# Ledger of designs, part 79: peptides against a protein of PDB entry 3OAK

Target 1, 145 residues: chain A of PDB entry 3OAK
Amino acid sequence: DDLEQYLDEKILRLKDEMNIAAQLDIDTLNKRIETGDTSLIAMQKVKLLPKVVSVLSKANLADTILDNNLLQSVRIWLEPLPDGSLPSFEIQKSLFAALNDLPVKTEHLKESGLGRVVIFYTKSKRVEAQLARLAEKLIAEWTRP

## One batch from the design tools (peptide; made by RFdiffusion4, then SolubleMPNN)

Design b1_p21_1_s2 (from b1_p21_1, 9 letters changed)
Fold by OpenDDE base, seed 5:
Formats: structure tokens, C-alpha cells, sequence
Structure b1_p21_1_s2 (fold): chain B 145 residues (1-145), chain A 21 residues (1-21)
């Protein structure tokens, strides 16, 4: 099916872009730690965020998103950074909002590792209270019988 | 890297105390 192939390619391309952005930010932060150069700022994920949100918000892409494990890249974007910090508030907020609208099932959580990361956000002292509450809502929804 | 690894381990620890999802 031509449409299915087109949608798969679109999502897989975004997945690659997300993974590259995450790695570039990690490289930047590692270099900042090594050199002490405070002019090195990790901005690749933030630059790509609007595109990620746009894709995650499209109902017609939900199955393709889940089938191609785009949530693995979402998980990667939510993980702590080399300096121990968390992704920007905007990244956290946007991704949690987008996740709330996806028909995420247990199988998708397992294959992506997203469940573990979101649980972390419910407990972390470094997470803003409003985002911790959003994480709690997601966990409650995903653990429904 | 070390600090990031510590935080990753914290995530894993949380998983051990919660439902595996």
C-alpha cells in the first residue's frame, strides 16, 4: 500500500532526526563538561520540537507512530542528560501533552521503555509539580485494566 | 556521563518499585 509506505517513511525519518538531535545535544554537553566552554549550548532537540509535536498530534499518524516505535525516541528525549539535568520544561510539557492523546498500549510502553521514564517523572524532586501530575495521569491511564 | 548514568539507574530503581510497563 502506497499510503502506508509513505506514512512509515515519514515517521521513520522523524525517528532518525530525533535520535540524531538527541545525540548531538549529548555530544555538546559532554564537550561542555570536558572543556568548561559555557558557550556550548544544546539546542538540537528544541529546534526539532515543533516538528515532533506536529507529527504526534495528527490522528491519522497514530498507528504509524506506534507501529514504528517512535515512542522510543520520545523516551530518549525525556531521559536525563550527561550533566544530570532534565530536558527543557518545554520539551517535557509538549511531549506529555502529546502522549496524552495517543492510544498507547502496554506493548508500546514495553518496546519503547517509555513507562519507566514517565514513572521517574512522577517521583523526581527536579520535575516541576505540574509536569509530575501530568506524568501521574499518564501512568494511571496506561495501567488501567 | 557518570551523572547521566546515575540518573538512568534511578529510573531503573523506580521501575523495580512499580508495575513493569
Amino acid sequence: as target 1 above (145 residues)
Amino acid sequence: MEEEEKKREEIIEDLKRQKEI
Scores: peptide ipSAE 0.053, ipTM 0.620, DockQ to the pose 0.032
Fold by OpenDDE base, seed 3:
Structure b1_p21_1_s2 (fold): chain B 145 residues (1-145), chain A 21 residues (1-21)
Amino acid sequence: as target 1 above (145 residues)
Amino acid sequence: MEEEEKKREEIIEDLKRQKEI
């Protein structure tokens, strides 16, 4: 119906915005590495984060989020950056919190690749302890018999 | 398809503009 179409378009637009933000940040950091210009700062994901969190927190959007594979964009945002660093603490924390409230199923994990990235956060020594715990909680929930 | 591409281009342009600030 009209509402479903509207919600799909909204989520797909956000998905595109997220992917573009991630790529722009990657481009910025690559240029920073190439030129040594330390004034180049990746800010696109941070700027978009409030909108992402707002959408992910809405229960009425859960099905639309999952059906349109928005979790793929979430996965992209969680991946290591060109310099090997991780996304900001706030991005990690916000996304893990939001994921905890979504009815994520195996099919969504396979479709998005999110599971593998979250497992990375449980193992990496570069991840803050509290975030590693959140990642562990998610994995436990997703792998529950 | 053309409309979707235009929307994508607009988003990219907006993000680039924000980066320049």
Scores: peptide ipSAE 0.014, ipTM 0.403, DockQ to the pose 0.032
Fold by OpenDDE base, seed 2:
Structure b1_p21_1_s2 (fold): chain B 145 residues (1-145), chain A 21 residues (1-21)
Amino acid sequence: as target 1 above (145 residues)
Amino acid sequence: MEEEEKKREEIIEDLKRQKEI
């Protein structure tokens, strides 16, 4: 129906915005590495984060989020940056928190690659202990009988 | 290869080695 179509378009637009933000930050950091210009700071994901969190928190959008594989863009936002660093503490924390409220199923984990990324956060020495615990909580929720 | 790029690749490889749920 009209509402369903509207919601699909809304989520797909956000998905595009997230992917663009990630790429712009990657471009910024690649240029920083190439030129040594330390004034280049990646800020696009941080700027978009409030909108992402707002959408992920809406119960009425859960099906649309999952059906359109928005979790793929969430996975992209959690991947390491060109300088070897992880996304900001705030991005990690906000996304892990939002994921706890979604009815994520195995098929969504597979099509997005999110499961593998979150497992990484439970094991990496580069991840803050607090965030590793959040990742562990998600894995427990997704793998319990 | 820049050291930072090497570190990034190592992290990505770690991700790829993890089992899917």
Scores: peptide ipSAE 0.041, ipTM 0.554, DockQ to the pose 0.036
Fold by OpenDDE base, seed 4:
Structure b1_p21_1_s2 (fold): chain B 145 residues (1-145), chain A 21 residues (1-21)
Amino acid sequence: as target 1 above (145 residues)
Amino acid sequence: MEEEEKKREEIIEDLKRQKEI
């Protein structure tokens, strides 16, 4: 299936891009910590975010997204950063919104680690209340009998 | 795997370029 192969390649490419963006931001922040250079700003995820959201929002990509464990990269983007901070408000909001429309199953949560991370967002004092509520909504949807 | 690494490097380079502008 040419279409399936194309979609797989597309998602896997994005997955790699996301992982690289996350790592570059981590590297930037680590360097910031090490050098004290406050001009070092992690921007790679933010720059890639529109593409991520676009892909996550496409219904025809849902199966490919889930089958290729793109949610692992979503999890990575949601993880706390080296300086202990969370990803930007915009990243959190956009990802939570995008996740709401995906038919995420328990197996996907486990294989990606996304479930654990989103649960963290429901409990963390560092998370904005608005986003904590979005996280709670996701957990409720994913754990629905 | 070699091709994958090449693609990865291209992505990294692209992201680095974006970071610099």
Scores: peptide ipSAE 0.018, ipTM 0.434, DockQ to the pose 0.033

Design b1_p21_1_s3 (from b1_p21_1, 8 letters changed)
Fold by OpenDDE base, seed 5:
Structure b1_p21_1_s3 (fold): chain B 145 residues (1-145), chain A 21 residues (1-21)
Amino acid sequence: as target 1 above (145 residues)
Amino acid sequence: MEEEEKKREEIRKDLERQAKI
């Protein structure tokens, strides 16, 4: 099936792009810490975010997203940064909103590590209350019998 | 890159200690 192959390739390409964006932002922030150059701003994830949200919101891609473990890259984007900070409020909010629309199952949480990261957001004192509530909602939905 | 990878692994392990899903 040519369509099936195309969809797999599309998701895998996005997965690679997300991983690259995360690494480039890490590199930028590490260099900022090392050099003290405050003009260095990590923007690669922010630039790619609209594309990520667009893909995650498409119902016809849900199975392909989950089967190719795109949620692993979502988890990577949510992890703390080198300076100890969290990704931008916009990234957190957009990803949590997108996750709410996916038919995520336990097996997907385990293979991606996303469950542990989202639980972290329910507990961390550094997380905005609004986003902590969104994280809690996701956990409640995912842990239903 | 090696140091960054190590840091990520430490963060991951910390998250794993906090919760298991």
Scores: peptide ipSAE 0.097, ipTM 0.698, DockQ to the pose 0.032
Fold by OpenDDE base, seed 1:
Structure b1_p21_1_s3 (fold): chain B 145 residues (1-145), chain A 21 residues (1-21)
Amino acid sequence: as target 1 above (145 residues)
Amino acid sequence: MEEEEKKREEIRKDLERQAKI
């Protein structure tokens, strides 16, 4: 219906914005590596994060989020950056918190690749302990019969 | 530490089996 269409468009727009933000940050960090210019700071994901968190936290958007594979963009945001660093602590924390409240199903994990990335966070030595625990909690929930 | 790693590995395997990731 009209509402469903509106929500689909909203989520797809956000998905596109997230993908663009991720790519711009990658481009910035690649240039930083190439030039040595430490004044180049990747800020696009951080700027968009409040909007992402707002959307992910709305119960009425859950089905639309999952149906449109927004979790693929969440996965992209969680991937390591070209300089080997991880996304900011705030990005990690906010996304893990939001994921905890979503009714994520097996098919969503498959089509997004999110499961593998979250497993990475449970094992990586670069991840803060508290965030590793959040990742473990997610995996436990997703594997619960 | 080793026990925890084993636990994580088991979780990974379980997730992969169930989700085909």
Scores: peptide ipSAE 0.087, ipTM 0.628, DockQ to the pose 0.021
Fold by OpenDDE base, seed 2:
Structure b1_p21_1_s3 (fold): chain B 145 residues (1-145), chain A 21 residues (1-21)
Amino acid sequence: as target 1 above (145 residues)
Amino acid sequence: MEEEEKKREEIRKDLERQAKI
C-alpha cells in the first residue's frame, strides 16, 4: 500500500546515503594515504550517524529495515577503513546499541554479512573492551534457542 | 581471559552453525 511504499522508499534512500557516506570516507582516507595530507578527515559517516540511529531506533520501521537489507549498509559502516583502523568509537557504540533492539534473524545475517563482522568485533585486538562486550551480547542473542 | 575466549568461540561456532556464515 501507499504507506509501505513510502517507508520502503525512505529506508532505501537512507541505505543509499549510508553507502555513499562510506565510500566518500574511504576515498578521503585513500587520498590522505596517497598525499600524506593529514588535514583530510573522513567525516561523512559521523555526520549521517544521527539520522541512521534515529531510523534504526524506531520499532515501527523494523520490518522495513530488515526487508530492505539496511543491515548491509550497517555492515559496511562497521568494516575496517583503508588505513586499517575501525570506525569511530561512537559509530560502533551507536550501531551495536541499535542492533540490540532489532529482531534480527538468520536470513538477515546472511543477506547482510553482519554476523561475520560482529564476530570480528568479538575477537579483534583493536576493539575497545566495552564494544567487544556489546558485540558478544549480539552474538549471544542471535544464537538463542 | 581464556574462559571469555572460549565462550566467544562457542558462541561463534553456534552462530556459524545456525546462520551458515
Scores: peptide ipSAE 0.105, ipTM 0.638, DockQ to the pose 0.022
Fold by OpenDDE base, seed 4:
Structure b1_p21_1_s3 (fold): chain B 145 residues (1-145), chain A 21 residues (1-21)
Amino acid sequence: as target 1 above (145 residues)
Amino acid sequence: MEEEEKKREEIRKDLERQAKI
């Protein structure tokens, strides 16, 4: 119906925006590495983060989020950057918090690759302990007894 | 920390078995 179409379009637009933001930040950091220009700062994801969090927090969007594989873009945002660093603490924290409220199933983890990335966060030495614990909580919630 | 690491590893293995990811 009209609502479903509207929601699909909204999520797909956000998904596209997230992917673009991620790529722009990657491009910025690659250029920083290549040129040595330390004034180049990747900020596209940070700028878009409030919108992402807002969408992920809406219960009425859960099905649309999961059905359109928005979690793939969430995974992309969580992946290590070209310089080997991780996304900002705020991005990690906000996304993990938002993920905790979504009815994520195994199929969504597989199709998005999010499960593997979150597992990475549970054991990486580059991850803050607080966020590693949040990642562990998510994994536990996604694991069937 | 060892217990935490073991727990994480166990969870990881469980998830990988279930999700094959």
Scores: peptide ipSAE 0.099, ipTM 0.640, DockQ to the pose 0.022

Design b1_p21_1_s4 (from b1_p21_1, 11 letters changed)
Fold by OpenDDE base, seed 5:
Structure b1_p21_1_s4 (fold): chain B 145 residues (1-145), chain A 21 residues (1-21)
Amino acid sequence: as target 1 above (145 residues)
Amino acid sequence: SSEEEKKREEILKYREKQAKI
């Protein structure tokens, strides 16, 4: 119906915006590596984060989020950057919090690759303890029989 | 440094697994 179509389009637009933001940050950091210009700062994801959080927090969008594989974009946002750094703490914190409230199923993990990146966060010594614990909680929940 | 090496290893392990699927 009209509402479903509207919601799908909304999520797909956000998905595209997230992917663009991620790529722009990657490009910025690659250029930083190539040129040595330390003034180049990747900020596109951070700028878009409030919008992402707003959407992910809406219970009525959960099905649309999952059905359109927005979690793939979430995975992309969580992945290590070209310089080996991780996304900002705020990005990590916000996304993990949002994931905790979504009814994520095994099929969503497979199609998004989210499981792999979250496992990475359980193993990384660079991740804040509180987020590592949350990552572990998520993995436990997602792998529960 | 040891810390940098650990970071590198973490990243490599993730990328290796990512490439397999």
Scores: peptide ipSAE 0.298, ipTM 0.832, DockQ to the pose 0.036
Fold by OpenDDE base, seed 3:
Structure b1_p21_1_s4 (fold): chain B 145 residues (1-145), chain A 21 residues (1-21)
Amino acid sequence: as target 1 above (145 residues)
Amino acid sequence: SSEEEKKREEILKYREKQAKI
């Protein structure tokens, strides 16, 4: 099916772009730590965020997103950074909102590691209260009997 | 500070878990 192939390719390209953006930000922050150059700012994920949100919000892409393990890249984007900081408030808020509308199953959580990072957000003292509540909501939904 | 140390610890614990995957 031509449409299915097109959608798979689209999601896989986005997954690659997300992984590259995450690595570039990690490299930037590692260099900042090593050199002490405070002018180095990690902005690659923030620049790509609108595209990520646009794709994650499309109901017709849900199956393709889940089947291609795009959630692994979402997990990577939520992980703590080399300097000990967390991703920007906007990244956290946007991704948690998008995750709330996806039909995530147990198998998707296992293959992506998303469950572990979201649990981290429920416990971290670095997370804003409103975002901690969103993380808690997701965990509650994913652990429903 | 004690609070800052706790924050460092939570990050370290998460990274350790990821390294074991």
Scores: peptide ipSAE 0.279, ipTM 0.817, DockQ to the pose 0.035
Fold by OpenDDE base, seed 1:
Structure b1_p21_1_s4 (fold): chain B 145 residues (1-145), chain A 21 residues (1-21)
Amino acid sequence: as target 1 above (145 residues)
Amino acid sequence: SSEEEKKREEILKYREKQAKI
């Protein structure tokens, strides 16, 4: 199917872009730690966030998103950073909102590792209360019989 | 602070779990 092929390619490109953005931010922060240069700012994920949100919000892309394990890249974007900080509030808020509308199944959680990071957000004292509650909601939905 | 240390420990525990995968 031509449409399916197009959508697969679109999602795989985004997945690659997300992974690159995450790695670049990690590299920036590692360099910041090593050099003490506080002018080094990790901005690659934030720059790409609008595109990510746009894709994740499209109902017609849901199957392709899940089938291509884009959630692995979402997990990577949510992980704690080398300096011990969390991704920006905007990233957290946007991704959790998007996850709330996706038909995530157990198999997707396993292959992406998303469950582990979301559980982290339910427990972390660095997370805003509103996002912690949303994380709890997601876990409840994903683990209910 | 004790609170900051607890936050660091949370992150460490998460990273340790990932390392086992």
Scores: peptide ipSAE 0.293, ipTM 0.827, DockQ to the pose 0.036; fails the geometry check
Fold by OpenDDE base, seed 2:
Structure b1_p21_1_s4 (fold): chain B 145 residues (1-145), chain A 21 residues (1-21)
Amino acid sequence: as target 1 above (145 residues)
Amino acid sequence: SSEEEKKREEILKYREKQAKI
């Protein structure tokens, strides 16, 4: 119906914005590595983060989020960056918090690749302990029989 | 350092897995 279409379009727009932000940050960091220009700072994801959090926190959007594979964009945002760093602590914290409240199913994990990146966070020594524990919690929940 | 090397290895392993998808 009209509402469903509107919600789909909204989520798809956000998905596109997230993907663009991620790519721009990657490009910035690659250029920083190439040129040595330390003034180049990847800021696109952090600028968009409030909007992402706002959308992910809305219960009425959960089905639309999952059906449109927005979790793929979440996965992309969590992935290690070209310079070997991880996304900002705030991005990690916000996204893990949002994931904790979503009714994520196995099919969504497979479609998005989110499971693999979250497992990475359970193992990585670059991750804050509190977020590693949250990642472990998510994995435990997603692997329940 | 050994610790830094391990961190790099973790990231490399992840990227390798992603490349195979």
Scores: peptide ipSAE 0.293, ipTM 0.829, DockQ to the pose 0.035

Design b1_p21_2_s1 (from b1_p21_2, 13 letters changed)
Fold by OpenDDE base, seed 3:
Structure b1_p21_2_s1 (fold): chain B 145 residues (1-145), chain A 21 residues (1-21)
Amino acid sequence: as target 1 above (145 residues)
Amino acid sequence: MEKIKKEIRERQLKAIEELKK
């Protein structure tokens, strides 16, 4: 119906915005590495984060979020950056918290690739201990028999 | 873990190349 169409369009627009933000940050950091210009700071994801968290926290959007594979964009946001660094602490914390409240199923993990990335966070020595524990919690929930 | 990193790097490079066109 009209409402479902509206919600689909809303989520797809956000998905596009997230992908663009991620690419812009990648471009910024690649240029930083190439030029040595330390004034170049990747901030696009951080700027968009409040909107992402707001959407992910709405129970009435859960089906739309999962059906449109928004988790693929979440995965992209969690991936390592060109310089080998990870996204900001705030991004990691906020996304892990939001993921904890979504009814994520195995099919969603496969189509998004999110499971593999979260497993990465459980193993990486560059991840803060508290966030590694959050990642472990998610994996435990998703792998329940 | 290294396999995942490699895949990520490849996707990033591909995306950058497409944006330059």
Scores: peptide ipSAE 0.055, ipTM 0.636, DockQ to the pose 0.040
Fold by OpenDDE base, seed 1:
Structure b1_p21_2_s1 (fold): chain B 145 residues (1-145), chain A 21 residues (1-21)
Amino acid sequence: as target 1 above (145 residues)
Amino acid sequence: MEKIKKEIRERQLKAIEELKK
């Protein structure tokens, strides 16, 4: 199936791009810590975010997204940064919104580790209350009988 | 890409554990 192959390649490319963006931001912040150069700003994930949101919002990509474990890269984007900060408010908000519309199953949560990270957002005092509530909503949906 | 995945995962998992303390 040509379409299926195309979609697989599209998602796998995005997955790689997301992982690279996360690594570059980590490297930037590590260098910022080491040098004290406050002009070093981690912006790779923010720059890529519109593309990520666009892909996650497409119904025709849902199966491909889940089958290729793109949620692992979503999980990576949500994890804490070297300076102790969390990803930007916009990243958190956009990803939680996108996740809310995906048919995520237990097997996808286990494969990606996403469940554990989202639970963290329900408990952390570093998270804005609004986003904590969004995280709680996701957990409720994923754990419903 | 697998190396990048592992490196990111390891560093961020350590960070999240620190945040939980």
Scores: peptide ipSAE 0.048, ipTM 0.613, DockQ to the pose 0.050
Fold by OpenDDE base, seed 5:
Order: C-alpha cells, then sequence, then structure tokens
Structure b1_p21_2_s1 (fold): chain B 145 residues (1-145), chain A 21 residues (1-21)
C-alpha cells in the first residue's frame, strides 16, 4: 500500500545517504594522506549519525529496515577504513546500541555481512573493551536457539 | 550506489584482514 511504499522509499534513501557518507569520508581521508592537509576531517558519517539512529530506533520501521537490507550500510559504516582506522567511538556505540533493539535474524546477518563484522569487533585489540562486550552480547543473542 | 558499496568493501577488505590478525 501507499504507507509501505513510503516507508520503503524512506529506508532506501537513508541507505543511499549512508553509502555516500561512507565514500565521502574515505575520499576525505585519502586526500588528507595524499596532500598532507590536516584540516581535512572526515565528518560525513558523524553528521548523518543522528538520522541513522533515529530511523533504527523506530519500532514501526523494523521490518522495512530488515527487508531493505539497511544492515548492509550499517556494516559498511562499521568496517575499518583503508588506513586501518576504525569508525569513531560514537558511531560504534550508537550502532551497536541500535542493533540491540532490532529483531535481527540469521538471514539478515548473511545478506548484509553484518555478522562477520560484529565478530571482528569481538576479537580486535583496537576496539574499546566496552564495545567489544556489546559486540559479544549481540553475537550471543543472534546465535542462541 | 552499488558501485559505491563495491568500492568501499574492496578498499576496506585489506584493512579488515589486517586488523583480524
Amino acid sequence: as target 1 above (145 residues)
Amino acid sequence: MEKIKKEIRERQLKAIEELKK
């Protein structure tokens, strides 16, 4: 119906915005490395984060979020950057918190690749202990019978 | 958008592999 279509379009627009933000931040960081211009700061994901969190927190959007594989864009935001750095602590914390409230199923983890990335956060020594524990909690919840 | 996703994943793959070690 009209509402379903509206919600799909809303999520798909956000998905595109997230992917663009991720790419722009990568481009900014690469340019920073190439030029040595330390005034170049990657902030596109951080600027968009409140909108992402707002959408992910809406119970009425859960099915639309999962059906449109928004978790793939969440995965992209969580992946380490080409220079080996991780997304900001705030991004990690906010996304893990949001994921905790979503009815994520095994099929969603597979189609998004999110499962593998979250497992990475449980193992990496470069991840803050607090967030590693959150990642462990998510994995436990997603894999329990 | 699919192109962007592909490029992001390709560029990040090396970093992921390194950090998992």
Scores: peptide ipSAE 0.034, ipTM 0.595, DockQ to the pose 0.050
Fold by OpenDDE base, seed 2:
Structure b1_p21_2_s1 (fold): chain B 145 residues (1-145), chain A 21 residues (1-21)
Amino acid sequence: as target 1 above (145 residues)
Amino acid sequence: MEKIKKEIRERQLKAIEELKK
């Protein structure tokens, strides 16, 4: 119906925005490395984060989020950057918190690749202990019998 | 946007491997 279509379009637009933000940050960091210009700062994901969190927290959008594989973009945002760094602490924390409230199923994890990335956060020595624990909590929830 | 997804994934692959060590 019209509402469903509207919600789909809303989520798909956000998905595009997230992917673009991630790409722009990668490009910024690569240019920083190539030119040595330390004034170049990757800020696109951070700027978009409040909107992402707002959408992910809406119960009425859960089905639309999952059906449109927005979790793939969440995965992208969580993946390490080309310079070996991780996304900002705030991005990690906010996304893990948001994921905790979504009714994520196995099929969504497979479709998005999110499961593997979150497992990475449980094991990586680069991840803050607090966030590793949040990742562990997610894995525990997703592997419930 | 599939192109962007692919580019992002490819650019991050090596970094992921290094962080898993």
Scores: peptide ipSAE 0.047, ipTM 0.612, DockQ to the pose 0.052

Design b1_p21_2_s2 (from b1_p21_2, 12 letters changed)
Fold by OpenDDE base, seed 4:
Structure b1_p21_2_s2 (fold): chain B 145 residues (1-145), chain A 21 residues (1-21)
Amino acid sequence: as target 1 above (145 residues)
Amino acid sequence: MEKIREEIARRQKEAIEELKK
């Protein structure tokens, strides 16, 4: 199936790009901490965000997204940063919105670790109330009988 | 890419624990 192969490759490429972006931002922030150079700004995830959102929003990619464990990269993007900060508000909001429309199952949560991270957002005082509510909604949906 | 994921997890562990307090 040529289409299936094409979609798999597309998602896997994005997955790689997301992971690299996350690592680059971590490296930037670590260097910022070490050097005190406030001109160092982690922007790799933000730059890639539109592409991520575009892919996650496509219904025809849902199965491919889930089968290739793209949610693992989503989890990585949502995790706290070395400086104790959270990903940008826009990243959080966009990802939570996108996740809400995906048919995420328990098996996907397990293989990605996404569940635990989203639970964190329901509890942290550093998370904006609006986003905490979105996280709550996701957890409720994923844990429904 | 697994190495990147592992490194990310390692680097973020402390931050996660701090934010849970």
Scores: peptide ipSAE 0.047, ipTM 0.640, DockQ to the pose 0.052
Fold by OpenDDE base, seed 2:
Structure b1_p21_2_s2 (fold): chain B 145 residues (1-145), chain A 21 residues (1-21)
Amino acid sequence: as target 1 above (145 residues)
Amino acid sequence: MEKIREEIARRQKEAIEELKK
């Protein structure tokens, strides 16, 4: 199926872009720590965020998103950064919102490791209360009988 | 939480390394 192939390629391309963005931000922050150059700012994920949100919000892409394990890249984007900080408030909020609308199943959580990361957000004192509540909502939804 | 953070970091590293191959 030509359409299916096209959608797969689209999602896989985004997945690569997300992973690269995450790595570049990690490299930037590591260099910031090593050199003390406070002018170094990690912005690659933030720059790509609108595209990520756009894709995650499309119902017609849900199956392709889940089948290609894009949630692994979502997990990566939610992980703590080298300087001990968390991704920006906007990244957290946008991703949690997008996840709330996806038909995520147990198999997707296991394949991506997303479950553990979201649980982290329910417990971390570094997370804004508003976002912790969103994380709790996701966990509740995913653990429903 | 620290253990969770460490595990997340490990998984992140592994995923990115796979991309580089």
Scores: peptide ipSAE 0.028, ipTM 0.604, DockQ to the pose 0.036
Fold by OpenDDE base, seed 3:
Structure b1_p21_2_s2 (fold): chain B 145 residues (1-145), chain A 21 residues (1-21)
Amino acid sequence: as target 1 above (145 residues)
Amino acid sequence: MEKIREEIARRQKEAIEELKK
């Protein structure tokens, strides 16, 4: 099926782009810390965020998203950085909102590691209260028997 | 929490490294 192949390629490309953006931001932040150059700002994820949200919101892409483990890249974007910093408020809010509409199953959580990361957001004192509540909502939905 | 963060960071690095191959 040509359409299915096209959709798979589209999602896999986005997955790659997301991972690259994450690494570039990490590199930028590390350089900022090393040099003290405050003009160095990590913006790669923020720049790509609209595209990510757009893709995650499309119902016709849900199966492709889940089958290709795009949630692994979503996890990566939500992960704390080695220095303990968190992704921007906008990234957190947008991703939590987008995840709410996906038919995520236990198998997807396991293969992506997303479950553990979202649980982290429910208990971290560094996370905004409203985002912690969104994370809790996701966990409640995913853990329904 | 710190243990989780370290594990996540490791997985992140591994995923990106695989992409570069």
Scores: peptide ipSAE 0.026, ipTM 0.605, DockQ to the pose 0.035
Fold by OpenDDE base, seed 5:
Structure b1_p21_2_s2 (fold): chain B 145 residues (1-145), chain A 21 residues (1-21)
Amino acid sequence: as target 1 above (145 residues)
Amino acid sequence: MEKIREEIARRQKEAIEELKK
């Protein structure tokens, strides 16, 4: 119906925006490395984060989020950058919090690749303890019999 | 851990490029 189509388009548009933000940040970081200009700061994901959190927090969008594999873009935002750095603390914290309230199933984890990335956060010594615990909680919930 | 991080970073780059098409 009209509402379903509207919601699908909304989520797909957000996926595009998230992917673009991720690429722009990568481009910024690559340029920073190439030029040595330390004033170049990757901020596109952080700027878009409030919108992402807003969408992820809406219960009425859960099915649309999962059906359109928005979690793939979430995975991309959580993965280490090509230079090996992690996304900002705020991005990690906000996304882990939002994921906690989504009815994520095994099929969604496989489709998005999110499961493997979150497991990484449970093992990485570079991740803040607080966020590692959140990651562990997610894994426990997703693997719950 | 470093090898895992590098692999994830590689996959991220590839995934982003693929999804932009």
Scores: peptide ipSAE 0.032, ipTM 0.621, DockQ to the pose 0.041

